Peptides against a protein of PDB entry 7Q4I. Designs and how they scored, part 43

Target 1, 281 residues: chain A of PDB entry 7Q4I
Amino acid sequence: HENSTIAERLYSEVRVLCWIMTNPSNHQKKARHVKRTWGKRCNKLIFMSSAKDDELDAVALPVGEGRNNLWGKTKEAYKYIYEHHINDADWFLKADDDTYTIVENMRYMLYPYSPETPVYFGCKFKPYVKQGYMSGGAGYVLSREAVRRFVVEALPNPKLCKSDNSGAEDVEIGKCLQNVNVLAGDSRDSNGRGRFFPFVPEHHLIPSHTDKKFWYWQYIFYKTDEGLDCCSDNAISFHYVSPNQMYVLDYLIYHLRPYGIINTPDALPNKLAVGELMPEI

## One batch from the design tools (peptide; made by RFdiffusion4, then SolubleMPNN)

Design b1_p12_1_s4 (from b1_p12_1, 9 letters changed)
Fold by OpenDDE base, seed 2:
Structure b1_p12_1_s4 (fold): chain B 281 residues (1-281), chain A 12 residues (1-12)
Amino acid sequence: as target 1 above (281 residues)
Amino acid sequence: DKDFEEAANYYL
């Protein structure tokens, strides 16, 4: 009794490759639960690791493990994607092994944009990068052109992109992308509500859960509200989601239905020209 | 909350 026709259309027209940042110690603990939940809804799902795992479909990147190597792993992951998978998708999502993503909502956000537009989306933060950068934990999605520019134009040039593997992964990719004129898009919905979230739903939905001095309020690029108005009805991602919470979210989003409530999706917006962005809200 | 603390320490 479910009609998924629009979701099926978007699955075909807005192809998403999801790559998951993981490590060998998390293959069984975290990554397999991504594969068993939201990762199934990607057009292609790849786990980027330091060791191969054929059950997980994990790739062994030539990188070390630890926080100081996350930027190195991101560079190698996008190099691998560009070499092997650049035509397998239109959009390329980075997520962590504790990020939960509603891929249908991401396809809806991305639908009007050309994959040849140099743009990327996520939870935009304002420090360090003039146009902003996208939070690593919330996940971020690059257009095919953004991946091309990152790998071909930015990475080979130490003046445009940090050659070392150290640094905050999300900040460093944000600097590189800005330096090759990849635009930091606005991921908010038509009501100005966020779609990518660097924490679990509870932390965004419950007002005053955090101190007003909490770094997030200083980092967020766009003004955001607390409570139910924090989050789009078409929210895309949440971070720090435990393996058990992934199954709970999968049940709540895709199975649990309030009887007698039928949601009619909004009409798809018109497609934008190459290089065109949605108007700022 | 441990998650908030870990996130806060990421940019330090």
Scores: peptide ipSAE 0.212, ipTM 0.866, DockQ to the pose 0.617
Fold by OpenDDE base, seed 1:
Structure b1_p12_1_s4 (fold): chain B 281 residues (1-281), chain A 12 residues (1-12)
Amino acid sequence: as target 1 above (281 residues)
Amino acid sequence: DKDFEEAANYYL
């Protein structure tokens, strides 16, 4: 038997809508495995597609498929959320259909923040956007106020937000959010360890998996190292997770236990005022 | 890994 009292409290106080970027060819291959694993721990789960699927809870957005339409799909997904679901949650996570997320760890990170604070979190990259932007693959989470500013203030203004559907979706939303004063938050833990990861755990945990010339080391906003110190004990997401690996991770995180080891959670931090951020590490 | 290399090409 486990004690989930704190997790249940955070489930009610830190409500998360998860929207999954997918397409009709991936509904059965990928998206349904998100729904059967980590997606069931979201307060609301929606699959954003070009075709409706009532079994999956997929929405048909008015967009084409392909990499050149990802920005268009992201814009329409947030418009749909704002119109239908803005009060269903406090925080709004974008993830891919091959992203795995530990939603309880995300609620823990978000707990001190007001959803009326214009902020978003993820794996922060430094190019193209002055404050940085969040990696699309690692997933990124917007406050309710960030969604409002994006949809109401940024999207209707071509000077603030790109009107066409081309470009890297994560860079383009990062530009739009910066232009409406949505802050790119720091998602690192109190030890300076990352929580959102654009690759599988193996690529972050194994030292020298990549050389220092690898693009990721030039893109990462905060200096991080490989190895056991790469990743928070309260890590939130990993990318390029296969459907089979989702079930493995779900088992390892939520079912497999080392007998005789009991983890006591840290105390919750104090809640911040509206507009207040945690100090950068 | 193909996905690891393709991620760099997404931003170029």
Scores: peptide ipSAE 0.149, ipTM 0.825, DockQ to the pose 0.770
Fold by OpenDDE base, seed 3:
Structure b1_p12_1_s4 (fold): chain B 281 residues (1-281), chain A 12 residues (1-12)
Amino acid sequence: as target 1 above (281 residues)
Amino acid sequence: DKDFEEAANYYL
């Protein structure tokens, strides 16, 4: 027996379109496993590729493949979403084909925010962009207004947004969004714990997994701890999740239960006005 | 290991 009443309410009130960054070589190897696991919990799921795949629901964007084309693919993906799907959701998640997302936890984080607030969330990094930018691998979620500003105001203006397809896609979208006053939100929980993670759970949960000189500690915008205090009880995403690990996570999160332990969810916070953010922690 | 190397190379 399971009570999903609150999750069902949030599914209707906090509509999420998930788009997955993929390529034709990964349709069967990675992307289909997203579709079979966490992607089924999105209100809408689209795979953004360079080739159409009707079994996957993949869109062929007019871009080349390779790391140097990821920014081009991100621009075309959001243009496609704005043209065809801007009213199908309130929030628009980018994830990779090796990102795992707990969509219910994302809806919980997003619940107080208006989709008309120009904001986006993810794992915030501090270099290159004054307000920070969201790590591409951890996935990032834009409000409907953020998508509108990105596509309508930023992309057409070479002074606001890079016109070529080169560069780190997450840095480049971060620059564009800052230039149109889309706010880089704080995704941390009330205890200051992160929700979006650019690595697998093991790499965040195990202390001293990386050297103190590891780039991540220089890039992270907010101070974070290692170990069990690294991660919110309502964590949203992890990156570098293998296809097999996606099924393991799906089982552990949604099926495996310790007998006799029942979690009671916290009350939903008050809704914010348009343009209002949660207080800083 | 590979994941950390790939991540490090993303911003280089």
Scores: peptide ipSAE 0.209, ipTM 0.859, DockQ to the pose 0.655
Fold by OpenDDE base, seed 4:
Structure b1_p12_1_s4 (fold): chain B 281 residues (1-281), chain A 12 residues (1-12)
Amino acid sequence: as target 1 above (281 residues)
Amino acid sequence: DKDFEEAANYYL
């Protein structure tokens, strides 16, 4: 028997719409495996594509396919969300079709924050954007107010937000969000451990998997260690997760249990006022 | 590693 009372409470109080960046060639190869695994734990799940797929719940956005169109697709995805779904959730997660997300851990991180606070969370990178930006691959989550500011204030103004569809989507949204005073939050846990990860668990957990010259160590906003201390016990996301690995992670996280070990969840923090953030660690 | 190569190419 599992006691899910607190998870059920957070499912109701911290409503998350997950939108998945995908394309028609990946509907069956990748996206359907998101739907069959972690995506079922979102309050709403939408696949953003260039073609409609009623079995997947994929939306055809008015964009082309390819890496050069990711920023265009991100803009149209958030426009679509704002027009059709802005009241369906409190928080709006972007993930890739090879991102795995523990949605319960994201709800726990988001619980103290007001969805009317202009904030977003993810794996914070330091280049290009003064406050930092969130890694696209690790996935990033916007508050309802952040989505409103992005769509209503940033997107219509070429001085605030890039009108062209070219560029790194995560950098470009990071610039736009900064320009409308959406804060780049700190996703780290109380021990300073990260929660959003731009690689698979193995690449973060195994020390010396990468050399110190690897770009990631130059891009991370917060200094992080390798090994077990790399990652929060309440980690939220990993990237480059294959379809098979999604099912493995689902089994390991939600089904496999060490007999006789019972985890007691930490107490929920106090809720913050609108505009308040948790102190940086 | 393919994942690292893909990630490195994303910002080029």
Scores: peptide ipSAE 0.218, ipTM 0.867, DockQ to the pose 0.649

Design b1_p12_2_s1 (from b1_p12_2, 7 letters changed)
Fold by OpenDDE base, seed 3:
Structure b1_p12_2_s1 (fold): chain B 281 residues (1-281), chain A 12 residues (1-12)
Amino acid sequence: as target 1 above (281 residues)
Amino acid sequence: DDVFKEAKEYLS
């Protein structure tokens, strides 16, 4: 019924470990719905929490709960991944328990890059960090080398990485990664359209949904438009996706088809050398 | 494949 040969190839060649930021109160409410939808398309899926849940496959990290502990949880999550799973994947995605991800589109974006290139991708914001940082809500993906540098080089050095657990999680990891020369990549497609989004599709696709004074327009690193031109045909992630919306998105993306229309995928680009990035648009 | 199987279980 479907030809998934290319997707299966990328599944094997571009291995992705997805770790989900969650907490015990959201194991049943949110996290399990990630596991039942897009999370099953990751090569490995781990839920990072403060309590163990064998049914969910959740890890109890030695951190407290609350917004002031999100940075601490991120540090412990990547330490755990480095210790136990660094060779289980090539790329390591952080997502929230209300983030929806089209993993096949992420593999497509990552295909030309070497996992040994110190790079990470997401929705790039411009404040606080010179090279920019990736929005926590949209999710961000680190190469294996980026994880190594973060855990081995940055975290042990208070001059390179914040030692306490306070602060904005996405800003703090962005600072740490910059300090160890992990590059903030450009995740836009060849038309300059974004792939990682910090809001639901409706908020990006509908023009004038937000006031131009909204903080988002001051934070985005690359100029972007609203409407259908806002988003790549190969978009990767959306945030603030409810459990019900996850099932709706799964249906729309993977099941619902307009009869008689067959999509032919573009050819894969050439692979880049270690340390090489795609040119920015 | 019942796309809504998991959702139905959650909502029931």
Scores: peptide ipSAE 0.014, ipTM 0.566, DockQ to the pose 0.027
Fold by OpenDDE base, seed 1:
Structure b1_p12_2_s1 (fold): chain B 281 residues (1-281), chain A 12 residues (1-12)
Amino acid sequence: as target 1 above (281 residues)
Amino acid sequence: DDVFKEAKEYLS
């Protein structure tokens, strides 16, 4: 007895390709659970690995495994996407195999933006990159134009993009994107609440869960707080979500309903022109 | 918390 008309419209108009960062040891342990839960709501789902897996739909990228190769894997992943899938979607999400994403909420955030606008979204951090960069764990989404600029303009130039495969993956792509004038967007909702989160919901929702000296508070680009008001009602992602928690979240978000409460969605905003961003609050 | 420590090390 639910009405999914608007969600179906956005599924067709805001096409999202999701690529999942994984490795062969996590194909069965983690990645398959992404495929069985939130990943099925992407327009296209690809697992980026070092080994092919036809059951999972995993691609073997020409990279080694380990933390020192994450940047290399990201570069090769987007090269692969650009070569094979650049016209299959409008937006391109990177997520980890322990990231949970509410894709409908991401489509809602992205709806007003043109995919030809050079922009990307996620949980914005302030260090190392002047305009900020997006947390790798929370997942980040590039417009089609952002992918084009990254692959065609940034990657071939060692002065714009690090040629080595070492380094913090999210910082390095952030540097590259800034160097080709891809804008680090504001993913907060109209109330100023965040949508992309680098930890599990519990760690954001519970007040005083962390010390104020915790690194996160120094890294976050926009002012935020803990508690119920920390997170948008249209939150998009959480990180460090176990395989079991993915199924729990799927049930809670898409099945469990309080009887007698009707959710009426807000009207869609007006579409923006190419190059135009929503005003920051 | 091990999760927070891991994230810090990744970003440092």
Scores: peptide ipSAE 0.037, ipTM 0.759, DockQ to the pose 0.173
Fold by OpenDDE base, seed 2:
Structure b1_p12_2_s1 (fold): chain B 281 residues (1-281), chain A 12 residues (1-12)
Amino acid sequence: as target 1 above (281 residues)
Amino acid sequence: DDVFKEAKEYLS
């Protein structure tokens, strides 16, 4: 058996609401597998859709479906969260129905931060937004204050936040958040390794998997390498994870153990004051 | 607490 004392502590102290971007056609194909795997480790799990599904616990948002409506769905999702769930968690994760998240590692990253700090984390990209924005597919997590600012200050102002529902979802929320002084945090570990990933582990771990001209290398905000050093030992998310691979990852991360090897967790860092960020690496 | 408990049971 495992000693999960620290994980249990963080579960209580770093409460995470996970909302999953999905659609009715993916409720059974994808979303239910999130619910049956990593989504169980969120303090609260909500599926944001265009149709209600009581089995999945899906919410019908007043939006259409398709890639051109993802921004609209994100706006409505966070409005819904703010109205109904803002006090149910400290941090609010957006993920896709093909994103896999190690929630314990996210809690570890978030532990020192105050949820009243206007900050959000994810895989930071550098284009379009001065401070950067977080990749939609890798998932991104907003503090409670960030959600408040987004919904209360940004969304009602068309000068601060795009009023129509078109556009790249992750870019648009990034613009809105910047405009209300929500900081794009650095999610890298103490060794400078990333934690949020917009692709499957294989794409990041295998050297020379992609050409150096691949758009990703131009988009990443922080320098990253391929291979085993690409990713934190406490990595948080991967994208384009098939339903079957979610179960594989659950097995590999939470069940499969090399006999005789004991992992001793690092000590928790000191908590930061409101508005304070971790020192630069 | 309930969600974590459920997850723990699922993983146990």
Scores: peptide ipSAE 0.008, ipTM 0.443, DockQ to the pose 0.020
Fold by OpenDDE base, seed 4:
Structure b1_p12_2_s1 (fold): chain B 281 residues (1-281), chain A 12 residues (1-12)
Amino acid sequence: as target 1 above (281 residues)
Amino acid sequence: DDVFKEAKEYLS
């Protein structure tokens, strides 16, 4: 028996539309496994592709395929969302077809924020963008207002947002969002531990897994430790998760329980006013 | 719920 009352409340109050970056070659290989695992916990799940797939609920965006067109796909994805789904959710998550997301933890993080606050969250990186930008692989979530500003204010203005489809997708959206005063939020928990992760748990949890010269340490906006203190108990996402690992994570997170241990959730924080952010740690 | 039902059926 499980008590999901709070999770159910947040499901209704913190509505999340998840859009998954995918392509036709990955519909069956990767995307369907997102749909069958964590994606089912989104309020709405859409797969953004270049080909329609009714079984997957994939949308054919007017874009080409390839790594050099990811920025183009992101722009078209958010245009599509704004046109068709802007009122279907409060928050809009971008994830890859190899990203795993604990949506309940995302709702918990987002709960105090107004969706009318121009803010977005993810794994914040420091290069290229003054306020930082969110790692594409870890996934990032925009408020409804952030989506509006991105699509309505940024995209139509080449001075604010790159019109070409080339470039690093996450950097480019970060630049655009900064230019329309969408704030790069702090997704860390109250202990300063991260919630969005651009790698699998093993890479973050195991000390010295990577060399200190590894690019990640130069990119992270906030200093973080390795080991068990690397990751929030309320972590939200991991990247480079294989299809098999998605099912493993589903088992570990939602089914496997240590007998006799009952977790009590922390109290929900007070809601913030429009435009207000949680204080930086 | 069989956590691995989908995996058993659809993973190749």
Scores: peptide ipSAE 0.028, ipTM 0.643, DockQ to the pose 0.028

Design b1_p12_2_s2 (from b1_p12_2, 4 letters changed)
Fold by OpenDDE base, seed 4:
Order: sequence, then structure tokens, then C-alpha cells
Structure b1_p12_2_s2 (fold): chain B 281 residues (1-281), chain A 12 residues (1-12)
Amino acid sequence: as target 1 above (281 residues)
Amino acid sequence: DEVLEETKKYVS
């Protein structure tokens, strides 16, 4: 028996459209497993591909495949969302087909924010973009206003947004968003723990898994610790999650319970005004 | 693309 009243409330009040970056070769190998696990908890789930797949709910974007086309696909994906789905949700999550997301935790993080606030969240990296940019692999979520600004204001202007489809998609969208005053939010919890993670839990939870020379430590915008204190109890995403691991995570998070332990959720924070962000830690 | 190579987006 579970009490999901608060989760159900947030499902209705914090509507999330999840779009999954995928390709035709991964429809069956990866994407379908997203659909069968965490993706079912999105208010709307769309797979952005180069080929249509009615079983998967995949959209064929007018782009080629490959890492060099990810930026192009991201641009076309958000154009598609803006044209067809901008009012279907309040927040718009980009995730890879090997990203696992706890959507309820994302709704909790997003709850105080207005979707009309130009903001986006994810795992913030510090290079290339002054305010930072969000890791593509960890997934990032744009407010409705952020999507509007990206598609309507940034994309049409080559001075604000790269016209070519080449480049790192997460860096490029970060540049574009900064240029239209979409704020790179702080996704850390009240204890300063991260919520979006560009690797699997094991890589973050195990102390000294990587040395300090590892690129991640040079890129991370906020200083973080390793071990159990690395990750919020309300963590949102992990990357490089295999299809099998998605089912394992689904079981561990939503089914497996330690008998006799009941968690009481924290109270929801007050809602912020349009344009207002939570105070920095 | 220099940025693509430096970001190591898909490298763990």
C-alpha cells in the first residue's frame, strides 16, 4: 500500500513533457525500455529520432544521425515541441535513451518555479558558457518560457544561436539560452547535493572512483563530494544507464522497500513569482 | 568541432 497523493498532485500541477534523444537503431535496443520504465511517469513522452515509430511514439525529425547532428536534432526537437506541444506541459525535459529519470523528484524541484520564468535546470557545467550550461547526458529541463525564448528568439538569430548543426548540443543550447536571458538554475537540494548526474549512481557514490584530474571535476559548476553525500535523496537523473539497469532502478526505487521504514516527505516550498529563483546555497 | 571534442559529453 502506498500514499501517492502528493505525487499525484504534482503530476497535475507540474506537467512535464519528456523528449528522448534517440535514433532508429536504438528504438528497440534502448528507447523502448525508457518507455517501459521511467518514461511512463512523464505527462507526455516523445522520442525524437530520424524515423517515425508509431509503437514507440517516435517522431522523425528532419536531421541526420550521429553525434555531429545532435545539436541539429535538439534544435528540431524543440521546434517540434513548440509547434505541437508547448501547451501540453509546463516543463520540457531532454534526456538520452540511456538516461534514467525520477520524474517525481524533478516535479518536486520544479514546483516552486513558474513555467513562465525563463529558467532551465540540469547538471551545470562551468566551461564555455559564463552562467554555465547543463550536461546533455544528465538531462536538462526547460521551462515553457525557456522553450519559447529558445525557439522564437534564439534560433532565428545567428548572432544568438549557432545555425550550423555541428557542435556539442548541450554547450550550444547553453549559449543560445544565455543569449536570450534564460537562467541556468541551481538544481541542488537544500543540503547542496546534486540532483542531475551525468553518470550511473555507482560512479558518484563510490569515493575515489575517479581522480581529481578526471574531466568531470574540472567541468562541474558546483563543488560536490563523492560518496553517499554526493547525491540528493531526491536525485532526479543518472546517465549511462543500460536497459537492464533501468528495470533494476525501477524496482529499487518504486517497489523494493525496507520493512518498517516510512518516509515523510518534506513540505512543499512556497511558490516563487515569475522571474524569481530560489536563493543560492 | 573543437567544443565537441573537449566537452567529452559521452565519455565517462
Scores: peptide ipSAE 0.134, ipTM 0.784, DockQ to the pose 0.208
Fold by OpenDDE base, seed 3:
Structure b1_p12_2_s2 (fold): chain B 281 residues (1-281), chain A 12 residues (1-12)
Amino acid sequence: as target 1 above (281 residues)
Amino acid sequence: DEVLEETKKYVS
């Protein structure tokens, strides 16, 4: 009943490798549900764990489990990707096993950018890193060049990238990427609405869900509103999505339709030159 | 560390 021609085109032209941060205890509880929902829309899907799982296609990285090892796992994950999969995609998304991603919307955002541009996108936070860093939970996507710089230039240099495995994963990669001149991009749409979200839709869409002192409002890099104006019509990700909610979102986004309403997509923008970014809003 | 402690699901 639907026309997916443009989506199919972008699937081919904007190739995305998605790697999912998980652990052995979550292979069946969470990760498999990513695989059965939004993960199937990635060009390549890999689960990064500490144990191999052939059914899930999980990779056993040489790291321990726990919050103190998330940074270590991220480093090893991108090393693994660079070694085995750097040419399998143009863009490389990190997501948690409770992150839901609308991959088509991400491809739309990424379309104008060259994968040779050193840039990455996500929900930008302002603390700790001068240019900002991307929220780990919301998921963040690196260009192929960004991955190369991270793995080849940053990781081997302790002055550029933290050598131990401790620290906040998203902050540490943000520091490393800044040190090799990978730009923290603006993922907002043309109306200034965000696309990557560190919470479930309900938490962003409902006004006054949190008080003004909530940490999130101090961390966000760009000014944002609550309610229906919080989020792009082409939103990309949400975090803390339960396995059951993933199936609900899949149904709502890809199956449920309001009869008589036809969505006409905007035209694709012109492609940017290598190193060029979209203008700031 | 600090970010990990602060980055959490909000429940009313």
Scores: peptide ipSAE 0.136, ipTM 0.778, DockQ to the pose 0.497
Fold by OpenDDE base, seed 2:
Structure b1_p12_2_s2 (fold): chain B 281 residues (1-281), chain A 12 residues (1-12)
Amino acid sequence: as target 1 above (281 residues)
Amino acid sequence: DEVLEETKKYVS
């Protein structure tokens, strides 16, 4: 009943390693639900924690727990990936254990880009980093070259990358990546609609959910609207998704169908050369 | 501005 030929093609050609930020207290409460839902659609899925968990496939990183250690965990996670998994994928997604990701839509966005292009994508914010940085909660995806530059060029140099483990994780990696000329890409679709979202769908889809003074509107890099036009038809991620809502989203996205409506996918764009980005919208 | 441990959060 379902034709997934092009999705299967992209699964092979746009390989994604997903690493999930978690901790031992969330292995059962949150992380396992990622594994049982959207995480199964990654080419490789690993959970970055402070304790090993064979059932979850969690890695014990040499870091402490707590919000003030998220940056430290991110650095160690990418060091681990570079050491053990750099050739297992073309793109490397960071997500939280309460982030939901439609991996097929991410592959579609990434398809034209070379993994040797130093670029990363996510929900771009404008403060602190000149080119912008990607929201940690919405998840962000680095090309293989971006990971290489981050681990090999940025991390060893305190002038390029913060050596302490404290600080805003997403801001700090954004600073490091900018300092090694990894480009903060534009994740918007051809209609200018966003794909990575730092909140649940409801917060983005419902007009006037927040006032104009809400921090998000001051942080967002690109102009965006609320309502149905807030989000791409090929949206990639949402944050603050509860474990139960992950199963709901899985059902809605991959199972529930309006009878008699057939969606025909757009043709794939031409592949870009190394270092080339999609034209500005 | 105050730098948080991560980007600002909002949960309804």
Scores: peptide ipSAE 0.198, ipTM 0.795, DockQ to the pose 0.266
Fold by OpenDDE base, seed 1:
Structure b1_p12_2_s2 (fold): chain B 281 residues (1-281), chain A 12 residues (1-12)
Amino acid sequence: as target 1 above (281 residues)
Amino acid sequence: DEVLEETKKYVS
């Protein structure tokens, strides 16, 4: 017994295509579990690989496998999306095959924004890119206009976008997007709490889990805390989620309820004009 | 980050 009217409305009005970064060795081990859990809540779900898999709905991109080919795979993935699917969605999410995403919360964050606004969201890091870049593992979402600019304006120009396939894919796409004036948005909620996370919930929720010298604290763009106040009640993603943990999260988030507690959603914000962003906190 | 495919480092 639940009321999903608002979620159904957002499913129709904020269409999300999710593409999953994977490889042939992970089709059965990881990717299929994404498809059986959170991936089913995307408007469209595509697995980007080096081999075709009709059961999974995996696409064979013309790239090799390995640590030095993820940037190449990202470029080819968005080229494929632009050619075949640019009008099938309003927003385009990249996630790993061990990323868990609460798609309804992402739609809520994206609702006020126009898909014609050149913007993308994720867990923002501050090094290497002036405006920041989004962590690859936490997943990042591009507007339709951001995808257009990336594929049409950035990729064809070696001065704007790295031509070879080596490098950290999240940094490289961040550089390319900045060079075509795609804005690195603020994904934090109205209380200043993050929504995209590059680790499992436990690592963010438990205070002093990591040393203060841990790289994450130097990379995070916005000031953040550990503990319950680390994470939005409307958090969007977590990384390093095992296949088994995906099923646990699906149960906890969508099925398990404390009896007698009723959640009433906040009102949707006003829609923004094209090019307009929500004020930063 | 020079040898990483993404900006990531897992801590157990």
Scores: peptide ipSAE 0.087, ipTM 0.781, DockQ to the pose 0.282

